# Designs tried in a protein design run: peptides against a protein of PDB entry 5EG6. Part 4

Target 1, 151 residues: chain A of PDB entry 5EG6
Amino acid sequence: RLRSQTVSTRYLHVEGGNFHASSQQWGAFYIHLLDDDESEGEEFTVRDGYIHYGQTVKLVCSVTGMALPRLIIRKVDKQTALLDADDPVSQLHKCAFYLKDTERMYLCLSQERIIQFQATPCPKEQNKEMINDGASWTIISTDKAEYTFYE

## One batch from the design tools (peptide; made by RFdiffusion4, then SolubleMPNN)

Design b1_p8_4_s4 (from b1_p8_4, 5 letters changed)
Fold by OpenDDE base, seed 4:
Structure b1_p8_4_s4 (fold): chain B 151 residues (1-151), chain A 8 residues (1-8)
Amino acid sequence: as target 1 above (151 residues)
Amino acid sequence: MKAIPKRA
């Protein structure tokens, strides 16, 4: 019989000036919406509004101010990132963070480290890219960071 | 699970 199991959650965190993932510590992040033509840099203009898949975002640690490069938030369907989804971002779905202006590089957790993982194109489905589980993320509210999840 | 805690 298939049973639900308690799974430890790893949270995005900044320590020592580096991004990593921790089961014990978590960072609180702002997810800023950017204009599609916003340039990379320390200074950026934040747009107001509800974030949709396909839009450009900046993840900024609320404590340290450390930020990742510009990301495109994409909807995840099982083990694929959808390239053309544009509906509002929902916690009902996992998401992936494409490193903007890269060759299919996605924000990925490998062990405790945050790395870039190159997605594989889907020849039969041009609107999808194959990602690994490490590149699939869940956005949660900070008040739920202490919760235990089941898988 | 990999989670990103979002601050409102």
Scores: peptide ipSAE 0.467, ipTM 0.922, DockQ to the pose 0.068
Fold by OpenDDE base, seed 3:
Structure b1_p8_4_s4 (fold): chain B 151 residues (1-151), chain A 8 residues (1-8)
Amino acid sequence: as target 1 above (151 residues)
Amino acid sequence: MKAIPKRA
């Protein structure tokens, strides 16, 4: 299970004060669990415990200390972000990072750039939002973590 | 933005 710890994600790294993407470069980040009512800011209070889908997190570059705005980590199911999933985050599943307090904006990799992608509602499934492949991320923990495997 | 995490 993922908790407040150091992680790596595909392509994402910081260079020259900006977030960049490269197939040959991997950045290390701290992922911090926040309270749902935590305000945006450069200073924030970190919660202890395992991170679950639907919770608010901060992604901080371990090298530069630069952080993204508050994100809600969401579970991905076949190019859809699940809005109501609340199980522990697992390396076995892709995830999406919703920019908190936006209109369905997600972190997205597009042509070696990090952008915001607006998800579209699922007409028949109100608990899901449609995202593209660039908005689906893989997290690899750089610390020892426990994962549950299913057949 | 540079972030400074704090523990509760």
Scores: peptide ipSAE 0.020, ipTM 0.580, DockQ to the pose 0.861
Fold by OpenDDE base, seed 5:
Structure b1_p8_4_s4 (fold): chain B 151 residues (1-151), chain A 8 residues (1-8)
Amino acid sequence: as target 1 above (151 residues)
Amino acid sequence: MKAIPKRA
């Protein structure tokens, strides 16, 4: 039987120089749009414009300045990441973060740790990759971080 | 839910 329940939200956070997920604490992050040709590095040039799925982004902690490697933000459909979606990113939908220039590695929550999870090709649909629930994220406004979420 | 708090 399906039922509605209060969701225990885990927030991306930086602690002790490491990225992790916490139910007690959360970080505030800048999501910077990069050019597709931007190289990896501590210094990068931010591109103007609204972020679309398929574009390259940098996730930077506003407090510590720590950043994840370049990510490609992808739209999520159930347990799959869409490879060809290019519409504007919506906070109403789940997304996944592909580690750029990897073999289908995605940003993933496992327990309290942030790890890389390797997606598998979708046999039936070449424009999709199968991910786990841990690789599905929701982008929220910082003012909503204190809210209670339901599913 | 897994959330990324975004700074505006």
Scores: peptide ipSAE 0.450, ipTM 0.918, DockQ to the pose 0.067
Fold by OpenDDE base, seed 2:
Structure b1_p8_4_s4 (fold): chain B 151 residues (1-151), chain A 8 residues (1-8)
Amino acid sequence: as target 1 above (151 residues)
Amino acid sequence: MKAIPKRA
């Protein structure tokens, strides 16, 4: 029987020029859609439209302007990232951020630090990569960031 | 829970 409990939420945040995760402070991020062939850089062309899994995005801190490298947002199923999902991104559903042009590196939280975690191929499912829990993120609206979350 | 607050 599945039980619900209060969850301690860690928010992506920029402090002192670094990305980290905090339970007390959070950053407000723009999630910009890019073309698949958009080059890496501080300046980029934002594509109009709804974001789908598998697409390239830029996470930009609205306060500092700091941005993560180009990411491919991927749907998460349990402890796996789906490589071929292409439906619209679901708010509050777990997702993973693959660092584009890397060897299966994903945006990951380790303690308070934001690191890269290398996913491993799923042996029996070629369309999945195994990630750790730290690489699973939930996109929330800023107005919801003040709430307490349960799972 | 690990969250990314999205701004519109």
Scores: peptide ipSAE 0.465, ipTM 0.921, DockQ to the pose 0.068

Design b1_p8_5_s1 (from b1_p8_5, 5 letters changed)
Fold by OpenDDE base, seed 1:
Structure b1_p8_5_s1 (fold): chain B 151 residues (1-151), chain A 8 residues (1-8)
Amino acid sequence: as target 1 above (151 residues)
Amino acid sequence: MSYKMRSK
């Protein structure tokens, strides 16, 4: 049974053929590294190696096989996405998913919906873009394809 | 390895 407490955290999940943000379920996703010049499409070539910030990736749902468009993983510092960070992606740090070839659009949750949020440029810090909390994600490793939890 | 994506 659910507790009366308000659940404030949400997870990326696929249900009914759509991506959404769930407070009770989470989906397991594969993060595939792509070449920087890889074109958009359902078919893609996976590159070997550790994923670094600034690199292009594909997120694929382990259950449904549904994928998001090509994303660039960017390191997050406070409320900003770092455009020039290139160190290895770590579960110790927040990240943002920039939709490749867009004008500062980032993967964002808004209540139960997954949307694109346009970051605001930082005029005095050209290597940063301001994002909202919904565009800041934590990557957590998991052995399960899908899980429903109770609170 | 698979991953879950959690909001801030």
Scores: peptide ipSAE 0.589, ipTM 0.944, DockQ to the pose 0.053
Fold by OpenDDE base, seed 3:
Structure b1_p8_5_s1 (fold): chain B 151 residues (1-151), chain A 8 residues (1-8)
Amino acid sequence: as target 1 above (151 residues)
Amino acid sequence: MSYKMRSK
Protein backbone atom coordinates (compact mmCIF):
# COMPACT_ATOMS: atom_id res chain seq x y z
CA ARG B 1 0.00 0.00 0.00
CA LEU B 2 1.21 3.49 -0.89
CA ARG B 3 1.83 5.87 1.99
CA SER B 4 -0.43 8.89 2.28
CA GLN B 5 0.77 12.46 1.79
CA THR B 6 2.65 13.98 4.72
CA VAL B 7 2.60 17.61 5.80
CA SER B 8 6.20 18.70 6.26
CA THR B 9 7.58 21.60 8.27
CA ARG B 10 10.49 23.43 6.66
CA TYR B 11 13.17 25.75 7.99
CA LEU B 12 15.27 28.48 6.45
CA HIS B 13 18.78 27.12 5.87
CA VAL B 14 22.00 27.92 4.00
CA GLU B 15 23.66 25.14 2.01
CA GLY B 16 26.23 25.33 -0.74
CA GLY B 17 26.21 29.10 -0.65
CA ASN B 18 22.45 29.35 -1.18
CA PHE B 19 19.36 29.92 0.91
CA HIS B 20 16.86 27.07 0.80
CA ALA B 21 14.00 25.53 2.76
CA SER B 22 14.97 22.29 4.49
CA SER B 23 12.79 19.72 6.20
CA GLN B 24 15.84 18.04 7.76
CA GLN B 25 18.01 20.96 8.88
CA TRP B 26 17.57 24.46 10.29
CA GLY B 27 19.93 27.40 10.28
CA ALA B 28 20.53 29.84 13.12
CA PHE B 29 20.25 33.50 12.14
CA TYR B 30 21.02 36.81 13.74
CA ILE B 31 18.26 39.38 13.37
CA HIS B 32 19.85 42.82 13.37
CA LEU B 33 17.74 45.94 13.83
CA LEU B 34 18.61 48.74 11.39
CA ASP B 35 17.67 52.38 11.06
CA ASP B 36 14.89 53.07 8.60
CA ASP B 37 17.29 55.09 6.45
CA GLU B 38 20.07 52.49 6.43
CA SER B 39 21.28 51.69 2.92
CA GLU B 40 21.80 48.23 1.48
CA GLY B 41 25.28 46.77 1.88
CA GLU B 42 27.56 44.24 3.52
CA GLU B 43 28.43 46.72 6.24
CA PHE B 44 25.63 48.20 8.32
CA THR B 45 25.01 49.87 11.67
CA VAL B 46 23.03 47.85 14.19
CA ARG B 47 20.61 49.44 16.64
CA ASP B 48 19.93 48.18 20.14
CA GLY B 49 16.48 47.45 21.51
CA TYR B 50 13.39 45.36 20.92
CA ILE B 51 12.34 44.76 17.32
CA HIS B 52 8.86 45.98 16.38
CA TYR B 53 6.73 45.18 13.37
CA GLY B 54 7.34 47.65 10.59
CA GLN B 55 11.04 48.00 11.36
CA THR B 56 13.96 47.19 9.05
CA VAL B 57 16.14 44.18 9.83
CA LYS B 58 19.03 42.11 8.46
CA LEU B 59 19.01 38.31 8.68
CA VAL B 60 22.55 36.91 8.88
CA CYS B 61 23.44 33.23 8.94
CA SER B 62 25.47 32.50 12.08
CA VAL B 63 27.55 29.83 10.33
CA THR B 64 28.27 31.21 6.86
CA GLY B 65 27.75 34.92 7.43
CA MET B 66 25.49 35.11 4.38
CA ALA B 67 22.74 37.70 4.62
CA LEU B 68 19.43 38.42 2.94
CA PRO B 69 18.59 41.90 1.62
CA ARG B 70 17.05 44.39 4.02
CA LEU B 71 13.66 43.20 5.24
CA ILE B 72 10.71 44.74 7.02
CA ILE B 73 9.05 42.43 9.52
CA ARG B 74 5.27 42.54 9.26
CA LYS B 75 2.62 40.95 11.41
CA VAL B 76 0.42 38.30 9.79
CA ASP B 77 -3.32 37.92 10.28
CA LYS B 78 -4.57 34.72 8.63
CA GLN B 79 -3.71 35.14 4.92
CA THR B 80 -2.76 38.82 5.12
CA ALA B 81 0.24 40.90 6.06
CA LEU B 82 -0.54 43.94 8.19
CA LEU B 83 1.04 47.17 6.97
CA ASP B 84 0.41 49.33 10.03
CA ALA B 85 1.20 47.01 12.95
CA ASP B 86 3.99 48.42 15.14
CA ASP B 87 3.90 46.38 18.35
CA PRO B 88 6.90 44.30 19.51
CA VAL B 89 7.62 41.17 17.47
CA SER B 90 6.36 38.05 19.24
CA GLN B 91 7.40 34.43 18.75
CA LEU B 92 3.75 33.55 19.38
CA HIS B 93 2.63 35.23 16.15
CA LYS B 94 3.19 34.54 12.48
CA CYS B 95 5.17 37.11 10.53
CA ALA B 96 6.14 37.98 6.98
CA PHE B 97 9.37 39.43 5.62
CA TYR B 98 8.82 42.22 3.12
CA LEU B 99 11.79 42.91 0.86
CA LYS B 100 12.41 46.60 1.39
CA ASP B 101 11.92 48.96 -1.57
CA THR B 102 10.11 46.37 -3.71
CA GLU B 103 6.61 46.17 -5.11
CA ARG B 104 5.04 44.06 -2.36
CA MET B 105 7.64 41.26 -2.60
CA TYR B 106 7.87 38.88 0.37
CA LEU B 107 10.30 36.14 1.38
CA CYS B 108 8.60 32.87 0.47
CA LEU B 109 9.30 29.15 0.28
CA SER B 110 8.22 26.92 -2.58
CA GLN B 111 9.09 23.32 -1.83
CA GLU B 112 12.86 23.48 -1.17
CA ARG B 113 13.41 26.88 -2.82
CA ILE B 114 13.40 30.36 -1.33
CA ILE B 115 11.71 32.81 -3.69
CA GLN B 116 10.04 36.19 -3.77
CA PHE B 117 6.25 36.27 -3.75
CA GLN B 118 4.32 39.36 -4.81
CA ALA B 119 1.47 40.12 -2.44
CA THR B 120 -1.87 41.34 -3.76
CA PRO B 121 -3.56 44.44 -2.34
CA CYS B 122 -6.63 43.72 -0.27
CA PRO B 123 -9.81 45.21 -1.72
CA LYS B 124 -11.06 48.06 0.47
CA GLU B 125 -8.47 47.21 3.14
CA GLN B 126 -5.54 49.50 2.43
CA ASN B 127 -3.69 48.40 5.57
CA LYS B 128 -3.45 44.76 4.42
CA GLU B 129 -1.82 42.71 1.66
CA MET B 130 -2.72 39.15 0.71
CA ILE B 131 0.09 36.59 0.97
CA ASN B 132 0.29 32.84 0.49
CA ASP B 133 1.11 30.25 3.16
CA GLY B 134 4.71 30.01 1.98
CA ALA B 135 5.29 33.64 2.96
CA SER B 136 4.23 33.10 6.58
CA TRP B 137 7.01 32.39 9.09
CA THR B 138 7.53 31.75 12.78
CA ILE B 139 10.60 33.16 14.55
CA ILE B 140 12.01 30.90 17.26
CA SER B 141 14.95 31.72 19.53
CA THR B 142 17.73 29.14 19.57
CA ASP B 143 21.41 28.48 20.17
CA LYS B 144 24.01 29.45 17.57
CA ALA B 145 24.16 26.17 15.65
CA GLU B 146 22.78 24.16 12.77
CA TYR B 147 20.65 21.16 13.61
CA THR B 148 19.67 17.98 11.77
CA PHE B 149 16.31 16.26 12.29
CA TYR B 150 15.76 12.51 12.34
CA GLU B 151 12.47 10.83 11.49
CA MET A 1 20.88 35.57 20.49
CA SER A 2 20.07 33.66 17.31
CA TYR A 3 16.83 32.47 15.75
CA LYS A 4 15.50 29.83 13.39
CA MET A 5 12.81 30.56 10.80
CA ARG A 6 10.08 27.94 10.56
CA SER A 7 7.40 27.67 7.89
CA LYS A 8 3.72 28.01 8.71
Scores: peptide ipSAE 0.613, ipTM 0.948, DockQ to the pose 0.055
Fold by OpenDDE base, seed 5:
Parts: sequence; structure tokens; C-alpha cells
Structure b1_p8_5_s1 (fold): chain B 151 residues (1-151), chain A 8 residues (1-8)
Amino acid sequence: as target 1 above (151 residues)
Amino acid sequence: MSYKMRSK
């Protein structure tokens, strides 16, 4: 007999020097806009302005200072990441975080772990890549603090 | 401003 699997909402969080997906806590992150030609490193030049899809960003934990590699924010349509969207990022829409300079690798949660998931090309639509649900995120503004909530 | 990233 087939059984349904319950999936809880999770948040990106840093603990013990590692990124993970927590259902109990959320981390507060700075999203820094970078120039398209900015190199990877701990020090980087931050650009001013509104973030648009297709631009390069750095996610930095406000508590620990730990950062992910350079990411490109991409707009999500259903279960696909759009490659050519360039409108301003909206907190009302799902997005995906493409790891820059990889072969279609996206930031993804798998249970409580943060992994890289490889998207597959969309054969019928060259401007889209197919991602899984774990690679779809919502960006939500918040105060600079780690917060624990109870369900 | 800071942000939290929530799963779908």
C-alpha cells in the first residue's frame, strides 16, 4: 500500500558551522548584490540597488558570518527555473538559487540537509530548467536575529 | 534588512 509523506516547512539555518534546513529555527541572511564579474572569495564588493532575477548574490548569515558560494537568483515558474527572467525579485514568488559556474546546480533541501541538486534541461523550452520542490524557496524579510518557533 | 529563506 502506498503512503503519503508529510513534508514540513523548513528554513535555511546555520548551526555548528554548517548550513542545514530547520523546521524549528530560521536564520537571518544578508543578500548582497554583486557585480556579474565578481570573483569568488570571502571579501567582495557589494553593489547598491534592487536585486533582479539573473543577478549574482552572496548570502551571508547575520549571526555567524558564514556565506554560501556566489548564487544567481532565478525566478520559478511551477517546477522550472527561468533562465532569462530579469525583473525585480519579489518576495511573493518562489525563486531558485543557482550555484554560479556550475552545471545547473541549485541550492536544495533534503530533509534537514542542504545539498546541491542538478536541474535538467527542459527539452521544449530552452529558457527553462526543471528543478525539484526542494530547490524552490521563498525570500521573506525579517529582523536581524535567529529565531526559534514552536509548532 | 535581512531575510529568511523558507522552503516551498
Scores: peptide ipSAE 0.601, ipTM 0.945, DockQ to the pose 0.055
Fold by OpenDDE base, seed 2:
Structure b1_p8_5_s1 (fold): chain B 151 residues (1-151), chain A 8 residues (1-8)
Amino acid sequence: as target 1 above (151 residues)
Amino acid sequence: MSYKMRSK
């Protein structure tokens, strides 16, 4: 009898100069709030305030300083990203990271790789886009820069 | 404050 392959929880991590999804390590990231009109770049101006869904953010690795492109953090409901949610970001809710100024591209994991996934318009609800499970994330606060764990 | 991003 062949044993079934199990899928484990993964964390966003930076190693070897690349973003990846690790089941053994997690990286600590700063989530910087940006103005809606902030341009893309390695240098950016951070805005003060609490982060709300729909706002533009920069995720920066606390260890390497590597950053993802500008993202719009969106609230997730089941398999859909909400386009018009604007309440404060909650660590209790799933979220999606829309790559700003793209055609519905979201930060997504595929196995151990971090990729962009193109969401599908929801024909039933114009304020929603259908994403896959790999594009759904949970934000968890931490005081650690990096941690390795074994399950 | 820093954060970790966990997959679904």
Scores: peptide ipSAE 0.618, ipTM 0.949, DockQ to the pose 0.055

Design b1_p8_5_s3 (from b1_p8_5, 6 letters changed)
Fold by OpenDDE base, seed 3:
Parts: sequence; C-alpha cells; structure tokens
Structure b1_p8_5_s3 (fold): chain B 151 residues (1-151), chain A 8 residues (1-8)
Amino acid sequence: as target 1 above (151 residues)
Amino acid sequence: MSYKMRAA
C-alpha cells in the first residue's frame, strides 16, 4: 500500500502573549507602512500607499494587538537578502524582515520558536546579505483574524 | 486587509 504524506508548513502566530511558529495555526497581521524617520513606539503614524521593498513597516496581530519592532521588508534572492531592491512587495516571492536599526538582525524561525538571526555580509556583493532558510517568509493575504487547520 | 506569514 502507498500512503500520501503532506509536508508540514509553519506560520507566524501569537499564543500566550508570545510570538511562535505553528504548523496548526496561523495569525492574521496588519502591515502598516511607516515613514522612514518614524521612531519606535506603541503609537505610530500610518502612511497610505502600496508597500515596496526597503520600506519601514509595523506588523500588528489582529487578535491580540501585539506588535513586532519596526521592520524593513527586503527581497530575497536564493539565500541572500537584497539591500537595494525597491520594487512593490510581491505575495508570490520570498521576503525577509530586517529589524530596523540593528546589526543585520532578521526575523527567523527555529523549530517552533521565533528568534533573531544575524546575517553575514556577502564578501563579493555589498548590496546583499546572507541569511538562512528560517529567515525567508511568504506574505499571504487573508480576511480572517486567526485560523486553525489540520493537515 | 490582513496577512499571514508563512515560512518559505
């Protein structure tokens, strides 16, 4: 007998007041566009417009209201983050979330945990930084605040 | 509009 098996996929989720990676649940997040000079804080001014790579954003959980620090969305090419890409963000392409004003720290999953991963400079290309697979994400539109699913 | 973040 042949049996089919589904590969598990993990999503960013908030549970018990903490961010984690879940294979059974996904959280819905608002992505707010900020000015480049906007300071860190609970209160912030949101800009109108379509989000482009290189811009500053705030990710806010639609259920709990918990937010990550200010992030810069960067385009991913294989295992590198592009530092100078500025085209519109695509839901069909991999991206990375750089923690603004850090030394190359990116939002990363490790098993069920959400951590910060420090990218290494690309020796031959100054416009690229090397990241690991756990620091690559896909943004997917949804109308639901939270969802539980079974594979 | 809201979004989910999937590991890639």
Scores: peptide ipSAE 0.703, ipTM 0.959, DockQ to the pose 0.054
Fold by OpenDDE base, seed 4:
Structure b1_p8_5_s3 (fold): chain B 151 residues (1-151), chain A 8 residues (1-8)
Amino acid sequence: as target 1 above (151 residues)
Amino acid sequence: MSYKMRAA
């Protein structure tokens, strides 16, 4: 027996020099495509092309310039991240941000915090990893730097 | 182009 409850939509945002999940504001981020062999760092070389699942990207806050570590965008099916998807990224489809060169760590929302969540292998499906709901994201294009919204 | 990341 469960009661349905309204869940606030949260967005990735930078506040006070930190990434957090906000139900009041959203941040606009540049998604820079990197080469697969690009090293981690403050400076990086952006490559041309449309972003595909499995590719390495940098998310940079348009306002603060703060960036997350190198990420690999992975396609999400239900509560699993697909490891072998390589088609163009769809803004309408759920995705996950794998922290590159980690042991299955994904960008995850936990209340108002942005954390790393360790996905678990799918025993019967080697091309999938199980993630939680907080590790699923939707990418939405915008020309705005910041936006305040109310529920 | 910029993007916002919404929790799904």
Scores: peptide ipSAE 0.701, ipTM 0.959, DockQ to the pose 0.056
Fold by OpenDDE base, seed 5:
Structure b1_p8_5_s3 (fold): chain B 151 residues (1-151), chain A 8 residues (1-8)
Amino acid sequence: as target 1 above (151 residues)
Amino acid sequence: MSYKMRAA
């Protein structure tokens, strides 16, 4: 008989001025919608409206104020990120965070670290890029700044 | 509103 061990779910979190993946804590982030022409920087203009796949956003930690570079939210279909999806972002659907103006770099979870993972082009489908499981995320609304899990 | 990012 072979046993399988369950690994706790991990969340994006900021600790000590660094982004990491935690199974014990989750960070609350503001998702700011940006104009497609918005440049990288600490100061940016926020747009109103619902976020759609393909749009540019800024993730800002509500506690520390730490922010990731500009990201494009992309819809995920199995092991691929869709490049041309433009429907509204769903909290029930998997998504990927493409680092804007990079060569197919995506926000990725590796153990307890947050890294950049380079997606590979899909051979037969130009509108898709192949990602790994660590680059797939779900967005969940919360009114808390930070929460600690007790197992 | 704020959000948490959970690994899928």
Scores: peptide ipSAE 0.699, ipTM 0.958, DockQ to the pose 0.055
Fold by OpenDDE base, seed 1:
Structure b1_p8_5_s3 (fold): chain B 151 residues (1-151), chain A 8 residues (1-8)
Amino acid sequence: as target 1 above (151 residues)
Amino acid sequence: MSYKMRAA
């Protein structure tokens, strides 16, 4: 009898100085809340408080210190990013990472690569943008800096 | 607190 294999999920990870998606390793990231008017740069001022959807954040790898550009965390409903959601970010909900000051560009997984995906406007729903499945993420708390797992 | 980002 053939046995079913467990499908590995992919996690955001930094390796070789690049962000990638790994099914074997996950990176631990600090999520820093920024002011809405914070400029882009390697140096930034962190704001205190709980992170809400719609707010600007910096994701910083706990091991390498590498950071992504400023992101806006948006709540995801099915395959749409909600533009007006402002409730606290929850680990129970899917989210999308909008690249701030871009034309609907979102952090997206494509196989093992991290790319930018351009969302399309949602017809008849101006408060939503259509994203693909690769642009949906789950934020999970961890006390590990980096972890390699095997199935 | 640190977080991991899992593809949904």
Scores: peptide ipSAE 0.697, ipTM 0.959, DockQ to the pose 0.055

Design b1_p8_5_s4 (from b1_p8_5, 6 letters changed)
Fold by OpenDDE base, seed 1:
Structure b1_p8_5_s4 (fold): chain B 151 residues (1-151), chain A 8 residues (1-8)
Amino acid sequence: as target 1 above (151 residues)
Amino acid sequence: MSYKVKAK
C-alpha cells in the first residue's frame, strides 16, 4: 500500500462566539471599507468604493455578525508586509491584516487559534515589516454564508 | 460580496 500526504488548509471561522481557524469549516466575511478616521466600535460607517491596500477595513462574519477590530489590509511580499502599497486589493495576492493603532500587531494563525503577532521592522527597509507565515492570508470571494467541507 | 479568509 502506497502512503500519501494530505495537506490541510485552515480558514477563518466563528465558533462559539469566538474567531478561530478551522480545517473543516470556513466562514464568509464581509470586508467593509472604512474611512481612515473611523473610530473603533461596534457601530461603524461603511464607505463606498474598491478596497486598496493600506486602507482600513472591518471583517464581519456574515452569519453571526461578529467582527474583528479595525484592520489595515496590507500587501504581502514573501514574508514581509508592505507598508506603502496602495494598489487595489487582489484575490491573487497574499495579504496581512494589521490591527490598527497597534505596535505592528497582525492577525495571525497559531494552530487553530487566532492571535496577534508583532511584526519586526525590516532593517534599512522602512516600508516593510517582517511577519511570520501565520500572518499571511488570502481572501477568496464567495456567495456562501458558511460551508463545511471534508477531506 | 463576502469572502472566505484562507490561511497560508
Scores: peptide ipSAE 0.526, ipTM 0.929, DockQ to the pose 0.055
Fold by OpenDDE base, seed 4:
Structure b1_p8_5_s4 (fold): chain B 151 residues (1-151), chain A 8 residues (1-8)
Amino acid sequence: as target 1 above (151 residues)
Amino acid sequence: MSYKVKAK
């Protein structure tokens, strides 16, 4: 027996110096393209160009300047992250944020918390990793006026 | 440009 569940939409947000997921508020984030060999740090060099899947990015809150560690944005197909997709990022498609240089750790929503979720290798498809629903995100462009740009 | 990051 299965029962349908209604899930409220949640957005990535920074509150009290921490990342969380809110159903009432949303943060506006800059998604900066980095070079593949860019090291981790608060200071980073933004690369020119349109973001493609498989590339390294930095998500920076436009209001607080808080940033997540370096991420690789990956294309999502159903409940799998595609490891070899390299086409331009589409706002119409679900994506996953792999924490760079980790053991298949992805940015994940758990209730109102932002956690790391370890993806499971896909046994039959080496170019895919199985993620949970909480690790699937959609990015939506916005022109939120109130922000502070940090470089 | 900035983005909302919406959970699935």
Scores: peptide ipSAE 0.532, ipTM 0.932, DockQ to the pose 0.049
Fold by OpenDDE base, seed 5:
Structure b1_p8_5_s4 (fold): chain B 151 residues (1-151), chain A 8 residues (1-8)
Amino acid sequence: as target 1 above (151 residues)
Amino acid sequence: MSYKVKAK
């Protein structure tokens, strides 16, 4: 008889100055909207307004202040990232975080590690890139800085 | 507003 093993949900978290994926803790991140022309740096100008797919964002840990490089948040359809979607970001929908100015590198979960995964072009659909399951994320609003949860 | 980022 085949057995199934329960897998805990993992969340992006910062510990010891390092980004990782935790099944016990989640970090609260500010998602700052940036101008498309904003350069990489510790200081940046935050735009007001709703975040749309295709826009440039900065994820900053509310506790540590650690930040990821500039990302473009993209809509996910099945196992593909959409390159031309520009509707408002939905918390109920999967998204992908493209590392801006890279060759199709996306934020990806590998076990407990956060890595970069290189998407492959979609042969038949130029407006899509093929990603793996680890590159799909969901953002959920919270007022908590950090929370430890138990399963 | 803050967000938690959950894996698929």
Scores: peptide ipSAE 0.543, ipTM 0.933, DockQ to the pose 0.056
Fold by OpenDDE base, seed 3:
Structure b1_p8_5_s4 (fold): chain B 151 residues (1-151), chain A 8 residues (1-8)
Amino acid sequence: as target 1 above (151 residues)
Amino acid sequence: MSYKVKAK
């Protein structure tokens, strides 16, 4: 008479050469640390060391090799991105991905699509920017390249 | 090391 109920979640994934958000599949991405002065391109120099908030990174799909533009990973506090946080990145906390050298553009989920969302400045706090819920992410370590699951 | 990127 009764059946179990699950909550659907979405993961960043590459399909058909495009980034999207899937509730059935997740992709494994390498997060490469770059120098602050590294230019945009397909080839880049990777730095050694632990990644901290505020640093420049490249997200690369482990299966296809597809990459997003250079990002700055930022710590999230509720619905705000922190501009001055510099502690080590934690898998226990939400983060945001700022598109480097843009006018406050962040990687954002809209239904099944990956878009850019423009954050709004905080009037009372210059070290924060207001983002929507779709612009907050959680990173989880894995040794799998890609996985398909069913609810 | 690779990572899943999960939406909120």
Scores: peptide ipSAE 0.539, ipTM 0.932, DockQ to the pose 0.055

Design b1_p8_6_s1 (from b1_p8_6, 4 letters changed)
Fold by OpenDDE base, seed 5:
Structure b1_p8_6_s1 (fold): chain B 151 residues (1-151), chain A 8 residues (1-8)
Amino acid sequence: as target 1 above (151 residues)
Amino acid sequence: PRRLRAAP
């Protein structure tokens, strides 16, 4: 049996030159793969290929062209960001966006604001950092599909 | 393009 559930969802979007989150508005973003040694700037060289966890990416708003600083996309396990995961990014996994060259700062949703959240080291697992729920994201394709279900 | 949704 299929069930529907009302969920309070927030989507990242750009408004007034700033990044926001809304349940009614959403933005589409390009995720560009960068070289690990790519410097920060308005212009950057995009690499082709599948994106893997641990790689450097640029998020660019498809409408406004606004971009976030360079990010490292990391796999999320429960409430921890994995530092050494390197498998292909999947929609089946939550992800976190580490702001490159920061002290454990992650892209985070707080109410309807986008902020930086500082992760804390995991005491027992050196390959993990503790994040909050607001720093966990899901990547959703903008493609639509039609499904028919039979019971 | 992709959408980013806060994880539930």
Scores: peptide ipSAE 0.364, ipTM 0.889, DockQ to the pose 0.051
Fold by OpenDDE base, seed 2:
Structure b1_p8_6_s1 (fold): chain B 151 residues (1-151), chain A 8 residues (1-8)
Amino acid sequence: as target 1 above (151 residues)
Amino acid sequence: PRRLRAAP
């Protein structure tokens, strides 16, 4: 027999000094572009420009100011994170957030918690890492704006 | 700012 399961959409949110995933509340976050050589810390220098996959970013809660560690934003293809994608970040694509300087750890949803998930190397494709669904995110704009990228 | 939704 097959059991019916209820699927809920969850959003990244900060409450009580912690990052969590909520089905009822969703936070707004600044995605700050950093230089590749920027060190970890509460204080950081934001780089100007459009964000591309493969670049280092900081996610900062717009309300609390709380931030996650430095992340590399990566393009997602199905259940794999692409390691070599470098095109502009698009809200039409799923993305993954690799925790910089870790062994393939990605920002991941586990029920209501935000955890680190270790990706598995893709045996056949060296430019990909296998992630779970919880490690895939969709960026949603808080404003009705259109962006144009120039080559 | 942006919002982040967990992908199914």
Scores: peptide ipSAE 0.401, ipTM 0.896, DockQ to the pose 0.046
Fold by OpenDDE base, seed 1:
Structure b1_p8_6_s1 (fold): chain B 151 residues (1-151), chain A 8 residues (1-8)
Amino acid sequence: as target 1 above (151 residues)
Amino acid sequence: PRRLRAAP
């Protein structure tokens, strides 16, 4: 289960006032659970408890304090983001970060840059959006257990 | 895959 905590990302870090990607170093971030009705801003109230898919979160750089806009963490199935999954976030699934109040924009790694990628609606499955591989993220435990994800 | 690792 994922709670509001400090996390390290292999590819995400802040440099020069911007979010960048790195294959060489880990970036450390706080992931904070927010209320669904929390407004955007530098000041926000963090909720306690386990994070569930579909909930609003904030990613904050542990070093600089810079934060991304409010995100909705969503479960990923293959190359689709599930819109209605609401079970607790686990390390058994890939996840995606939807930028709240956007038109299907997701946090995406492209080359060495962090960008917004617009997902495509799934015509057959209304509860899914098609994302690319760069918009899929994995969360691993500090116990260094290895997880294999199948597409 | 891009990985997020929980802080120890």
Scores: peptide ipSAE 0.198, ipTM 0.793, DockQ to the pose 0.045
Fold by OpenDDE base, seed 3:
Parts: structure tokens; sequence; C-alpha cells
Structure b1_p8_6_s1 (fold): chain B 151 residues (1-151), chain A 8 residues (1-8)
């Protein structure tokens, strides 16, 4: 289980007020759990507890305070994002960040840039959307006191 | 302490 806390990523970085990718630097961000009915804005109310797939989150740069729009964290199975998964976020699975209230737009790394990638609907499975590898993210380490592993 | 990266 992933709690609302600070995370570090190798690629996601804020410079000059913009989000971009870096192969040489690690960025630190807060991942905050929000209520599903929380509106978009610079000020928001953070919920306590473990983050589950399908919930709304905010990513905030620990250095600059810059934030991405509201995201829904989703579980990834191979190259598909699962729309109905609701189990706790863990290191056992890749995840994707859907931009809330968009037409299937996901946070994506492409050619050292952070972009939005539009997922393709799965014709045979309505509970899945097809994403590329750049739109999938991996949790590589956590604080043991704030993270629970599942077997 | 908790780190993420883009999946290869």
Amino acid sequence: as target 1 above (151 residues)
Amino acid sequence: PRRLRAAP
C-alpha cells in the first residue's frame, strides 16, 4: 500500500516552471490523496490514508511547489490501464496517471519530454484502455514504515 | 525515500 507522501522520480523534473524529463537528476514530489469530488485549484484538501487505484491524487514538486492537474492513478496490466481496479497501490504493479475529466489522456514520457498521451479503447474489453510504455510508471522503492507489500 | 521511474 502507498500512503500519501513524498516520492522521488528519475525522469519527472520541474525547471523554469515547466515539467520535463531528466536522465541525470532525480525529482522529489508529494503525492496527495484527494476526495473524488474535490475541484481543481491551487488550494486543495488532502485526505489521510492509503492510496488505492481509481482514486484522485495531486503530484506536487517538493522544491518549487508546482503541481500537475488532478490525476486518477490506475493499475497497469501489460500495456493496458485498468479502469475498475480499486486495490491498494503497490510496487508489484505498474501504474498510469489519467488526467481527470479528459478524453483518455495519460501522463507520458516521450523523447525527454512530459506529454499527454491519448489511450485507445479496447474493443473487446470496456474496462481497459491501451497505453504505450511511456505512459506506465514503476515504483522502485518505498519507506517500509509507510508501505505494505502483498504476496 | 519512495522512488518512481518510467517503465522501460
Scores: peptide ipSAE 0.314, ipTM 0.866, DockQ to the pose 0.040

